Peptides against a protein of PDB entry 5D63. Designs and how they scored, part 67

Target 1, 292 residues: chain A of PDB entry 5D63
Amino acid sequence: SLRRGIYHIENAGVPSAIDLKDGSSSDGTPIVGWQFTPDTINWHQLWLAEPIPNVADTFTLCNLFSGTYMDLYNGSSEAGTAVNGWQGTAFTTNPHQLWTIKKSSDGTSYKIQNYGSKTFVDLVNGDSSDGAKIAGWTGTWDEGNPHQKWYFNRMSVSSAEAQAAIARNPHIHGTYRGYILDGEYLVLPNATFTQIWKDSGLPGSKWREQIYDCDDFAIAMKAAVGKWGADSWKANGFAIFCGVMLGVNKAGDAAHAYNFTLTKDHADIVFFEPQNGGYLNDIGYDSYMAFY

## One batch from the design tools (peptide; made by RFdiffusion4, then SolubleMPNN)

Design b2_p14_4_s3 (from b2_p14_4, 7 letters changed)
Fold by OpenDDE base, seed 4:
Structure b2_p14_4_s3 (fold): chain B 292 residues (1-292), chain A 14 residues (1-14)
Amino acid sequence: as target 1 above (292 residues)
Amino acid sequence: SIIDEFRERYYALR
């Protein structure tokens, strides 16, 4: 079953992703096929899938950028019915915005069926061009038409997954206490994480004894990421992953405050030194406290 | 003190 999370949704047949045109929050904004760049933030192509309680395999899909929801126009079952962004809520009962998402017959891709109409999200004609029509279309769960098959590339982690990644890391102190601040986290590529760091002013910040030292740098980075998230996305119900750790060295005679994020595969953490923007697998400290 | 420990880490990075 598909888990709650943020997904980049890519067509199984051509290198095209489900894109909310121009990221517009206007009702009726077309959802279209559009090219994407792997390992980057594809701003208009991220969707928060919220599972509907007690309705098997059924979700709303909120565009992360616009805060609007994938909507089958008038809930029509006609082939070629427009799929648009439209205002909504995560737990709506509006069948125009309810999508049953299950594995296709190939076992790797998914099909996206409108709950009400029972039609499927279709990249019309498998058109790989930017702006290609995405529509509701007749289909079945078992057919192999790639126009209706989609890879769900998960771009976020749950707090539990983050916790597990931390637990696997060898640089955790025996006295470690973690504090989870949110439930779901968009994981940024390092390039974006670094850009936020640069834009925060931290690269030009001077280390000053006690008044602006390691803890200040680490907190400033987390604050910068938080603000970036708030300024960048209109959807709610998720955070941007950026952790703060306090650690002690092996000798027990030095401590440090630093950041951490998740690796590309979301399986591990990598440490980030906000004083120089470096990523390290070993920062020289074992964390005894984290919040993220 | 914890403060001293933080300072040590900072100094190592400077």
Scores: peptide ipSAE 0.150, ipTM 0.784, DockQ to the pose 0.091; fails the geometry check
Fold by OpenDDE base, seed 3:
Structure b2_p14_4_s3 (fold): chain B 292 residues (1-292), chain A 14 residues (1-14)
Amino acid sequence: as target 1 above (292 residues)
Amino acid sequence: SIIDEFRERYYALR
């Protein structure tokens, strides 16, 4: 079953993603097919899938940027019915905004069925052009029509997944204690993470004994990422991944504070030095404390 | 705070 998380939803037939036009929060904003750039933040194309309790394989889909929800216009079962952004809530009972999401017959892609109408989200005619119509359309779960098949590229991790990535890293001290601050985390590309670092002013900050040393740099980076998240996205129920660690070297005679994020495949962590913006697989310390 | 638990250890070694 599909896990709660943030997804980039890509058509199985053409290089097009489900896009909320202009990221607008207005009711009735068209959801359309649009090109995307891999390994970047596709701002209008990220969707938080929230599972509905006690309703199998059924979700709301909240646009991360606008905070509005995928909505089948009037819940109509007619082929060609518009799919739009519309105000809503994560656990709504409105069948216009409830989507059953299950694997297609190919075992890799998903189909997105409206709970009420039983029609499927369809990239009309498989049109790869920017602004192509996405609509509710008749179909069945076993059909192979690529217009109704979607890859769900996971862009976030749960706290449990992050915990697991930390646990298998070789640079974790035996006395490690981790503190989980949130439940779901958008994982940023390094380029975006670095840009936040640059915009924070940290590259020009001077190390000063005790008053502004390694712990201040690490906390400032986490604060900058948090602010970036709050200022960038209107949806709730997730955080931006940026961790803080305290570590000790192998000799046990030096300690350091630093940041960390997740690798592209979300399987490992990579250390980030906020004093110089470097990414390292080995920062020279074993972490005995983290919060993220 | 979260850091308070580890303050003395960290300070002693940094």
Scores: peptide ipSAE 0.181, ipTM 0.769, DockQ to the pose 0.544
Fold by OpenDDE base, seed 1:
Structure b2_p14_4_s3 (fold): chain B 292 residues (1-292), chain A 14 residues (1-14)
Amino acid sequence: as target 1 above (292 residues)
Amino acid sequence: SIIDEFRERYYALR
C-alpha cells in the first residue's frame, strides 16, 4: 500500500509529471503533464498523499506549492473530465478530492482512481508536451494503458525512517538520544540544501568563542531551512528535513554541533558542516544528541 | 550522571 508522504508522480509511458499549472492556488487551476528535471525540487509537481482513515487505499493529494488539492471537476464520470487544483482539506469527505491509489497490473506503477466516479487519472493521449491535459477517464485496474499508470517517486521520509537511518550510522555515540520534531520530512537535494545555506548568510558569518560558535551555526542553518520551507510551500503537515546534532570526538575531550540530512536514497544520513558548507560521511564526532 | 556528562559535553562545544 502507498505510504503517507510527498511524491513526484511521473507517467509510466512518457517523461512527464503531474503538474499544477503555474503552482496557482486558484480553484480550477488545471493539472497538466509537464517535463521535469531529475534530482531537483520540481516545485509545482510535488504532492502530499494523505491517507484517509478507515478507507482502504484512499488519499487526498495536496499540491505542496499551492496548498490546493487534486479535484475531479464536478466528480463527473465522463471521459475527459478536467482534473484541477481546488481548495480542500486533508481529510475531506468530498469524493471529488478522494483518490484510490493502488498498484497497476505491472506491479511497479500505480493507478489513481477517483473514489466517487471510479474513473482514472489519465494523461490524455500520452501527450508528453508541457501543458498536456490530465483528465478523468474510464478504465480498469488491470489495463496496461500507460496513460493511466504513474510512478510514485517518494520525496519524503517519515520520522521513523529518519530514525532508522540515524540508527545504522556508525558515528552515533552509545549515549545517543534523538528527539523527533515532526512526522514527515521533505528531503532536499544537496544543491537546494546548499543554496539555502548560502542564502542564510552563514558563509559570511564569523565564528566567535561561545557567542557565535558551532551550535549557533547549526541552529541558524536549521532555522534557515525552516524559514525556507514556510516561505516556499503553502501545504501543511510536513517539514523540511534538516537535523541538528551534538557530538563528541573519539578522545572525549572535544564536542561539536553540526547539521545532517539524508542521502538521495534516504537510507543513510550525511553530515553537514554549517561553518563551511561541507558534506561529510565522517565529521569526526559521534553524536550523543539530535533533534530533527 | 548521564545528565552531567551531557552538560559537560555541551559546554565543551566549539
Scores: peptide ipSAE 0.030, ipTM 0.655, DockQ to the pose 0.250; fails the geometry check
Fold by OpenDDE base, seed 5:
Structure b2_p14_4_s3 (fold): chain B 292 residues (1-292), chain A 14 residues (1-14)
Amino acid sequence: as target 1 above (292 residues)
Amino acid sequence: SIIDEFRERYYALR
């Protein structure tokens, strides 16, 4: 079954993603097909899938940017019915905003069925152009029509997945204690992470003994990412991944505070030095404490 | 925790 998380939803037939047009929060904003750029934040194309308790394989889909929800207009079962952004709540009972999401017959892609109408989210005519119509359309679960098949590219990790990634890293001290702050984390590409770092003013900040040293840099980065998240996204129920670590060197005579994020495949962590903006697989310290 | 505090004092942060 599909896990709770943030997804980039890409058509199985053409290089087009499900896009909330202009990221608008207005009711009735068209959801359309749109091109995307791999390894970047596709701002209007990220969807938080929230599973509905006691309703198998059924979710709301909240647009991260707008905070509005995927909505089948009037819940109509007519082929060609508009799919729009509309105000809602994560655990709504409105069948216009409830989507059953299960694997397609190919075992890799998913189909997105409206809970009420039983029609499917369809990239009309498989149109790859920006702004192409996405609509509810008749179909069946076993059909091979790529217009109704979607890859769910996971853009987030659960706290458990993050914990597992940390546990796999060789630069963790035997006394390590981790503190989980949230449940689900959007993982940023390094370019975005770096841009937040740049915009924070940290590149121009001066290291000063104790008054503004490694812990201040690391916490400032964490704060900058948090603020970026709050300022960038209207949806709730997730955080932006940015960890803080305290580590000790092999000699046991020095300690450091630094950041870390997850690799693109979410399987590993990479260390980030907020004093110079560097990404390192080995920062020279073994972490005995982290919060993220 | 007290253990963490000890570590932080023992290993001066840089």
Scores: peptide ipSAE 0.061, ipTM 0.692, DockQ to the pose 0.246

Design b2_p14_4_s4 (from b2_p14_4, 7 letters changed)
Fold by OpenDDE base, seed 4:
Structure b2_p14_4_s4 (fold): chain B 292 residues (1-292), chain A 14 residues (1-14)
Amino acid sequence: as target 1 above (292 residues)
Amino acid sequence: SIEDLFRQEYYSLR
């Protein structure tokens, strides 16, 4: 079953993703097919899937950028009914905004069925053009029509998954204590993470003994990522992944504060040195404390 | 102690 998380939703037939046009928060904004760039943010194409308690395989889909929800216009069961962004809430009872999401017959892609109408999210005619119509359309779960099959590329991790990634890393001290701050984290591409670092002013910040040293750099990076998240996205219920670690060296005679993020596959952590913007698999310290 | 190391911060990039 699909887990709670942030997804990039890509058509199984053509290189097109589910896109909220212009990222607009206006009610009735068209949801359309649009090209995407792998391993980038794809701003208008991220959707927070929130599972509905006690309703099997059923979710709301909140556009991360606009904070609005995927909505089948008037809940109509007619083929060709518009799918739009519309104001809503994560745990709504409005069937126009409830989507049953289950594996398709191919076992890899998903189909997205409106809970009320029982029609499916359809890339009309499999059109790969930017702005192509996405609509509710008649169908069945077992049909192989790629117009109604979607890959859900997970762009976030739960706190538990992050914890697991940390636990797998060899550079964790025996005294390690981790503190989770949020429940679900959007994982940024390194390029975006680096850009936030650049925009924070840290590249030009001067190291000063005690008054602005490693811990200040690490906390400043965390704060910059937090602010970036708040400024960039209108949806709630998630955070942007950026960890802070305190570590001790192998000799046990030096400590350091630094950042970390997750690798592209979300399976491992990579260390980030906020003093120079470097990514390292081994920063030379074993973490005895982290918060993220 | 770890606490002592935290206070000292013996490593930094210049």
Scores: peptide ipSAE 0.038, ipTM 0.689, DockQ to the pose 0.140; fails the geometry check
Fold by OpenDDE base, seed 1:
Structure b2_p14_4_s4 (fold): chain B 292 residues (1-292), chain A 14 residues (1-14)
Amino acid sequence: as target 1 above (292 residues)
Amino acid sequence: SIEDLFRQEYYSLR
């Protein structure tokens, strides 16, 4: 079954993603097909899938940018019914905003069925143009129509997945204690992570003994990412991944504070030095504490 | 030693 998480949802037939037009939070904003750029944030095209308790394979889909929810207009079962952004809540009982999401017959893509109408989210005519209509359309789970098949590319990790990635890293001290701050984390591309670092002013910050040293840099980066998240996204229920670590060197006579994020495939962590903006697989320290 | 380091509250962060 589909896990709770943030997804980039791409059509199986053409290089088009489910896009909330202009990222607008207005009720009735069209959801459309739109081009995307791989390995970028794709601002208006990220959706938080929240599973509904005790309703199998059923979710709300919250647009990360607008904080509004995917909504089948009037819950109509008519083919061609508009799919829009609309105000809502994660655990709504409104069937206009409840979506059953299961694997298609090809075993790799998903279909998105409205819980009430039983129609499917459809890229009308498989149109690859920006602004192409996405609508509710009649269909079945076993049909091969690529207009109704979607790849769900997971852009986030759970706290458990992050914990697992840390645990398999070779640069973790035997005394390691990790503290999880949130439940789900959007994982940023390095380019975005670096841009936040640049915008924070840290590249121009001066290291000063104790008064502004490694821990201050690391915490400042964490704070910058937190602020970026709050300022960038209207949806709730997730965080932006940026960890802080304390580590000790091999000799056991020096310690350092630094950041870390996850690799593109989310399987490993990569260390980030906030004093110079470098990404490292080995920062020269073994972590005895992290919070993220 | 690493054992000595973890006996204290201050870890001499750089």
Scores: peptide ipSAE 0.054, ipTM 0.668, DockQ to the pose 0.146; fails the geometry check
Fold by OpenDDE base, seed 3:
Structure b2_p14_4_s4 (fold): chain B 292 residues (1-292), chain A 14 residues (1-14)
Amino acid sequence: as target 1 above (292 residues)
Amino acid sequence: SIEDLFRQEYYSLR
């Protein structure tokens, strides 16, 4: 089953993603096919999939940027019915905004079926051009039509997945205690993480004994990421991943506060030094405490 | 403790 999370949804046939046009929050905004850039934040192309309790494999899809939901116009079963962004709620009963998402016959891609109409989200004619029509279209679960097959590229991690990544890292002290602050985290590319760091003013900040030392830098970075998240996205129910750690060195005669994020594959953590913006696999400390 | 170590000024990273 598809897990709750943030997804970049890419067509299985052509290099096109499901895009909310201009990221607009207006009701009736077209959802279209659009090109994307791998390993970047594709701002209008991120969708929070929220599973509906007690309804198997059924979700709402909230556009992360606009905060609106994928909506089949009038719930019509007619082929070619527009799919748009529309105001809604995560646990709506409106069948226009309920989508059954299951694996296609190829075992890797998904099909997205409207719960009410039983039609499928279709990249019309497999058109790879920017602005190509996405519509509800007749189909079956076992058909191989790539117009209706989508890869769900997971862009977030659950708190449990983050916890597991930390637990696998060799630079965790035996006395480690972690504190989870949220349930689902958008994982940023390092380039974006670095840009937030730059924009925070931390690169120009001066280390000062006690009054502005390692803990201040690490907390300032966490705060900057939090603010960036709040200012960038209209959807709720997720956070931006940025951890804080306290660690002790091997000699046991020095301690440090620093940040960490997740690697591209979400399987491991990488340490981030907020005093210089560096990413390190080994920061020289073993963490005894983290919050994220 | 490690936590105590962190809180001591002379054990903090400079």
Scores: peptide ipSAE 0.037, ipTM 0.681, DockQ to the pose 0.165
Fold by OpenDDE base, seed 2:
Structure b2_p14_4_s4 (fold): chain B 292 residues (1-292), chain A 14 residues (1-14)
Amino acid sequence: as target 1 above (292 residues)
Amino acid sequence: SIEDLFRQEYYSLR
């Protein structure tokens, strides 16, 4: 079953992703096929899938940028019915915005079926051009038509997944205590993470004994990421991943505060030194406390 | 304690 999370949704037949045109929050904004750049944010192409309680394999899909929801126009079962962004809520009962998402017959891709109409999200004619029509179209779960097959690339982690990534890292102190602040986290590419760091002013900040030292740098970085998230996205119900750690060295005679994020595959953590913007697999400290 | 280490005058990168 598809987990709650933020997904980049890519067509199985051509290199096109489900895109909310211009990221507009206006009702009726077309959802279209659009090219994407791997390992980047792809701003208008991120969707928060929220599972509907007690309705098997059924979700709302909220565009992360606009905060609007994938909507089958008038819930029509006619082939070629427009799929648009439209205002909504995560747990709506409006069948125009409810999507049953299950594995296709190939076992890797998914099909996206409107709950009410039973039609499927279709990249019309498999058109790979920017702005290509995405529509509801007749189909079946077992058909192999790539126009209706989509890869769901997960761009977020749950708090449990983050916790697991931390737990398997070798640089965790035996006394470690972790504190989870949110439930779902968008994981940023390092380039974006670094840009936030640069924009925060931290590269020009002066280390000063106690008054502005390692903990201030680490917290300032987390605050900067939080602010960036708030300013960048209109959807709710997720955070931007940026952790703070307190660590002690092997000798036990020095401590440090620093940041961490997740690796590209979300399986591991990587340490980030906010005093110099460096990424390290080993920062020289074992964490005894983290919050993220 | 480990927490006491943060009372040091210098414990971060320069």
Scores: peptide ipSAE 0.035, ipTM 0.683, DockQ to the pose 0.118; fails the geometry check

Design b2_p14_5_s1 (from b2_p14_5, 8 letters changed)
Fold by OpenDDE base, seed 5:
Structure b2_p14_5_s1 (fold): chain B 292 residues (1-292), chain A 14 residues (1-14)
Amino acid sequence: as target 1 above (292 residues)
Amino acid sequence: SLSFAEAAYQQYVA
């Protein structure tokens, strides 16, 4: 029942997340427990879960940063077997990289079972220290051991979810037409979104009638986010959420181009003005067109 | 209509 998506995977017992050490793409890079900061990117701690067709509840887990995959070393069923990053593919048949992920007995957290070995991803001794060992360990689905229980905090939205969020917004024109460009989107914290905006040069860009006005700003922002995504992440199969909207005011005598992103809970959109870097719940326009 | 909105954009984009 776990949906395809990008997840921050947090231990149920201690404030530690599944971290690919140094974000390294090298085969055998340790996957470890590491502290995290809520509502931030947590660069080395994001995992794309790709469901395996015709294999119930089974996924590959691709580290977003490194593009490598969660791998049980030698597929060993021995307790304490290292879990590492390793090169792979999303739909591999290598059981070292196939993980059955289902709800734990508490109904909120998940357990992560290696498909081949049937052992579980375990934060060894529940160690909350940075760099703590994560290993395959014997267990059962119904055990309550928090060392093997993980919260999957979804950091992305599907295009359908984004579409639904837009549809719920009151600032959408009756003539609205949306165009979906990708299937899954990493949703950035506003702080990161703003930093991309700053780094794009847009804060220093001069508005000029027609030649560099609202549409240029909005498209430049989207391009900047796209480039940021390409430069930042080695995994494929997702995009970075940043939309462009065209809107008309209530009176119908003014129009504007602007950006938008999703709120923290992914249920709503928030408008972003690329000319000044502001976030607004009401930008003063109703969107008649969006692409994202 | 969509055409009206598009026309508005062309005329009044800021």
Scores: peptide ipSAE 0.029, ipTM 0.668, DockQ to the pose 0.174
Fold by OpenDDE base, seed 1:
Structure b2_p14_5_s1 (fold): chain B 292 residues (1-292), chain A 14 residues (1-14)
Amino acid sequence: as target 1 above (292 residues)
Amino acid sequence: SLSFAEAAYQQYVA
């Protein structure tokens, strides 16, 4: 079953992703096929899947950028019915915005079925061009038509998954205590994470004894990421991953505050030094406290 | 003197 999370949704047949045109929040904005760039933030192509309680395999899909929801126009079962962005809520009862998402017959891709109409999200004619029509179309769960098969590339982690990644890291002190601040986290590519760091002004910030030292740098980075998230995305119900750690060295005579994020595969953490923008597998400290 | 982080550590582990 599909987990709650943020997904980049890619067609199984052609290199096209589900894109909210121009990221517009206007009701009726077309959802279209569009090219994407791997290992980058594909701004208009990220979707928060929120599972509906007590309705098996059924979700709303909120566009991260616009804050609007995938919507089958008038809930029509007619082939070719437009799929658009439309205002909504995560736990709506509007069947126009409820999508049953389950594995296709190939066991890897998913199909996206409208809960009410029972039609499927279809990249019409498998058109790989930017702006290609995405529509509701008749189909079955067992068909092999790649026009209706989608890979869900997970771009986020749950707090539990982040916790597990931390627990696997060898640079965690025996006294470690972690504090989870949110439930789901968009994990940024390092390039984006670094850009936020640069834009924050931290590269030009001066270390000063006590008044602006390691903890200030680490907190400032987290604040910068938080602000970036708030300024960049209209959807709610998720955070941007950026952790703060306090650590002690092996000798136990020095402590440090630093950041951390997740690796590309989301399985491990990598340490980030906000004083120089470096990524390290070993920062020289074992964390006794983290919050993220 | 201890940095804030060092002080925090001492308080945490004390």
Scores: peptide ipSAE 0.030, ipTM 0.686, DockQ to the pose 0.720
Fold by OpenDDE base, seed 3:
Structure b2_p14_5_s1 (fold): chain B 292 residues (1-292), chain A 14 residues (1-14)
Amino acid sequence: as target 1 above (292 residues)
Amino acid sequence: SLSFAEAAYQQYVA
């Protein structure tokens, strides 16, 4: 069963992702196939899947950038019906915007079926070109047609998954207390995380005893990431992952405040030093408190 | 609660 989360949705047959054209919030904006770059943010190609309570395997798909929803035009069951971005809400009853998403017969990819029409999201002709048509098309769950099979690359973690990643890290103090601030987190590539750090002005900030020391740097980084999130995305219901930790060294005679994010596979955390922009597997402290 | 009173250590951080 597909979990709530943010996904990059890639065709199983060709290197093309589901893209909202120009990231536009206008009703009727075409959803198209478009090339993507692995391990980058792919701005117009991220979709928040929100499960519908009491409707098995059924979701709305909100474009993260535009805040609009995947919509089958007029809910038509005719093959070739346009799939567009359209205004909506996460828990709508509009069958034009409800999608049943389940594993295909190959056990790895998913098919995306419109709840009302029972047609499937189809990369028309398997066209790998930028701007290729995506439409509703007749099909069945057991067909092997790669035009209707999609890989869901999860780009976010739940708070529980983040908690689990922290718990696996060896640099956590026995007295650790964690405080979860949100339910779902977009995990940024390090390059994006670093760019936010650079744009924050922190690289030019000077450490000063107590008045602007490690805790100020760490909080400033978290604030910068939060602001970046608010300014970059129109969808709601998620946060950008950036944690703050307080840690103590092994000798117990020094404490530090720092940041952390998740590794690419979301299984581990990596520490980030906001005073110099470095990523470290061991920052020299064991965390006794985190909030994220 | 986000109170730091629950933290293991009550000291200035460097």
Scores: peptide ipSAE 0.020, ipTM 0.640, DockQ to the pose 0.158; fails the geometry check
Fold by OpenDDE base, seed 2:
Structure b2_p14_5_s1 (fold): chain B 292 residues (1-292), chain A 14 residues (1-14)
Amino acid sequence: as target 1 above (292 residues)
Amino acid sequence: SLSFAEAAYQQYVA
C-alpha cells in the first residue's frame, strides 16, 4: 500500500507530472499535466498523501505549495470532469477529495480513483503539453491505459526511514542517541540545500571560539532550512530534512557539530559542513547525538 | 537525559 508521504506524481505514458497550475491556492485552480525536471523541487508538483484511517488505500492529496487538495469537481462521474485544487483538510469526509490509490496492473504505477465517483485521474489524450487537461474518466483497475497510470516518486522520508539511514552509516558512535523532531521530511536536492546555506549568510559568518563555533553554524543551518520550509510551502504535516549531529573524533579528544541530509535514494546520510558548505561521506567524527 | 558520551563531549564541541 502507498505510504504517507510527499510524492511527485508522473504519468506512466509521457513525461508529464500532476501540476497545480501556478501553485494557486484559489478554489477551482486547474490541476494539469506539466513538464518537470528530474532531481529538482518541481514546486507545484508535490503532493502530500495522507492516508484515511479505516478506509483502505484511500488518501487525500494536498498540494505542498498551495496547501489545497486535489478535488474532483462536484464529484461527478462524467468523463472529462475537471480535477482542481480546492481548500480542504487532510482527513476530510468529502468524497470529492478522497482518492483510492492502488497499484495498476503493471505492478509499478498507480491508479488514482476518486472514492465517490469511482472514476480515475486521467491525463486526457495522454497530452504531454504544459497545461494539458487532467480529468476524471471512466476506467477499471486492470486496464493498461497509460493515461490513467501514475508513478509515485516519493520525495520524503518518514522519521523511521531517516533513523534507519543513520543506523546504516559507519560514522555513528556506539553511544549514539538520536532525537526525532518530526514525522515526515521532504528531502532536498543538494543544490537546493546548498542554496539555502548560501542564502542564510553562513558562508560569510566568522568562526569565533565558543561564541560562534561549530554548534552555532550547525544550528543556524537547521534554522535556515526550517525557515525556508515555512516560507516556501503552505501545506502542513511535514518538515524539511536537515539534521544536526554532535560527533567525537577517533582520538576521543575533540567534538564537532555538523549537519547531515539524506542521499537521493534516501538510503544513506551525507554529512554537511556548515562552515564551508561541503558534503562529505566522512566528516572525521562519529556521531554520539543527532536531532532531526 | 544525556548519555555518558553526550555529557562527556558536549563541553568540547568546537
Scores: peptide ipSAE 0.022, ipTM 0.647, DockQ to the pose 0.169

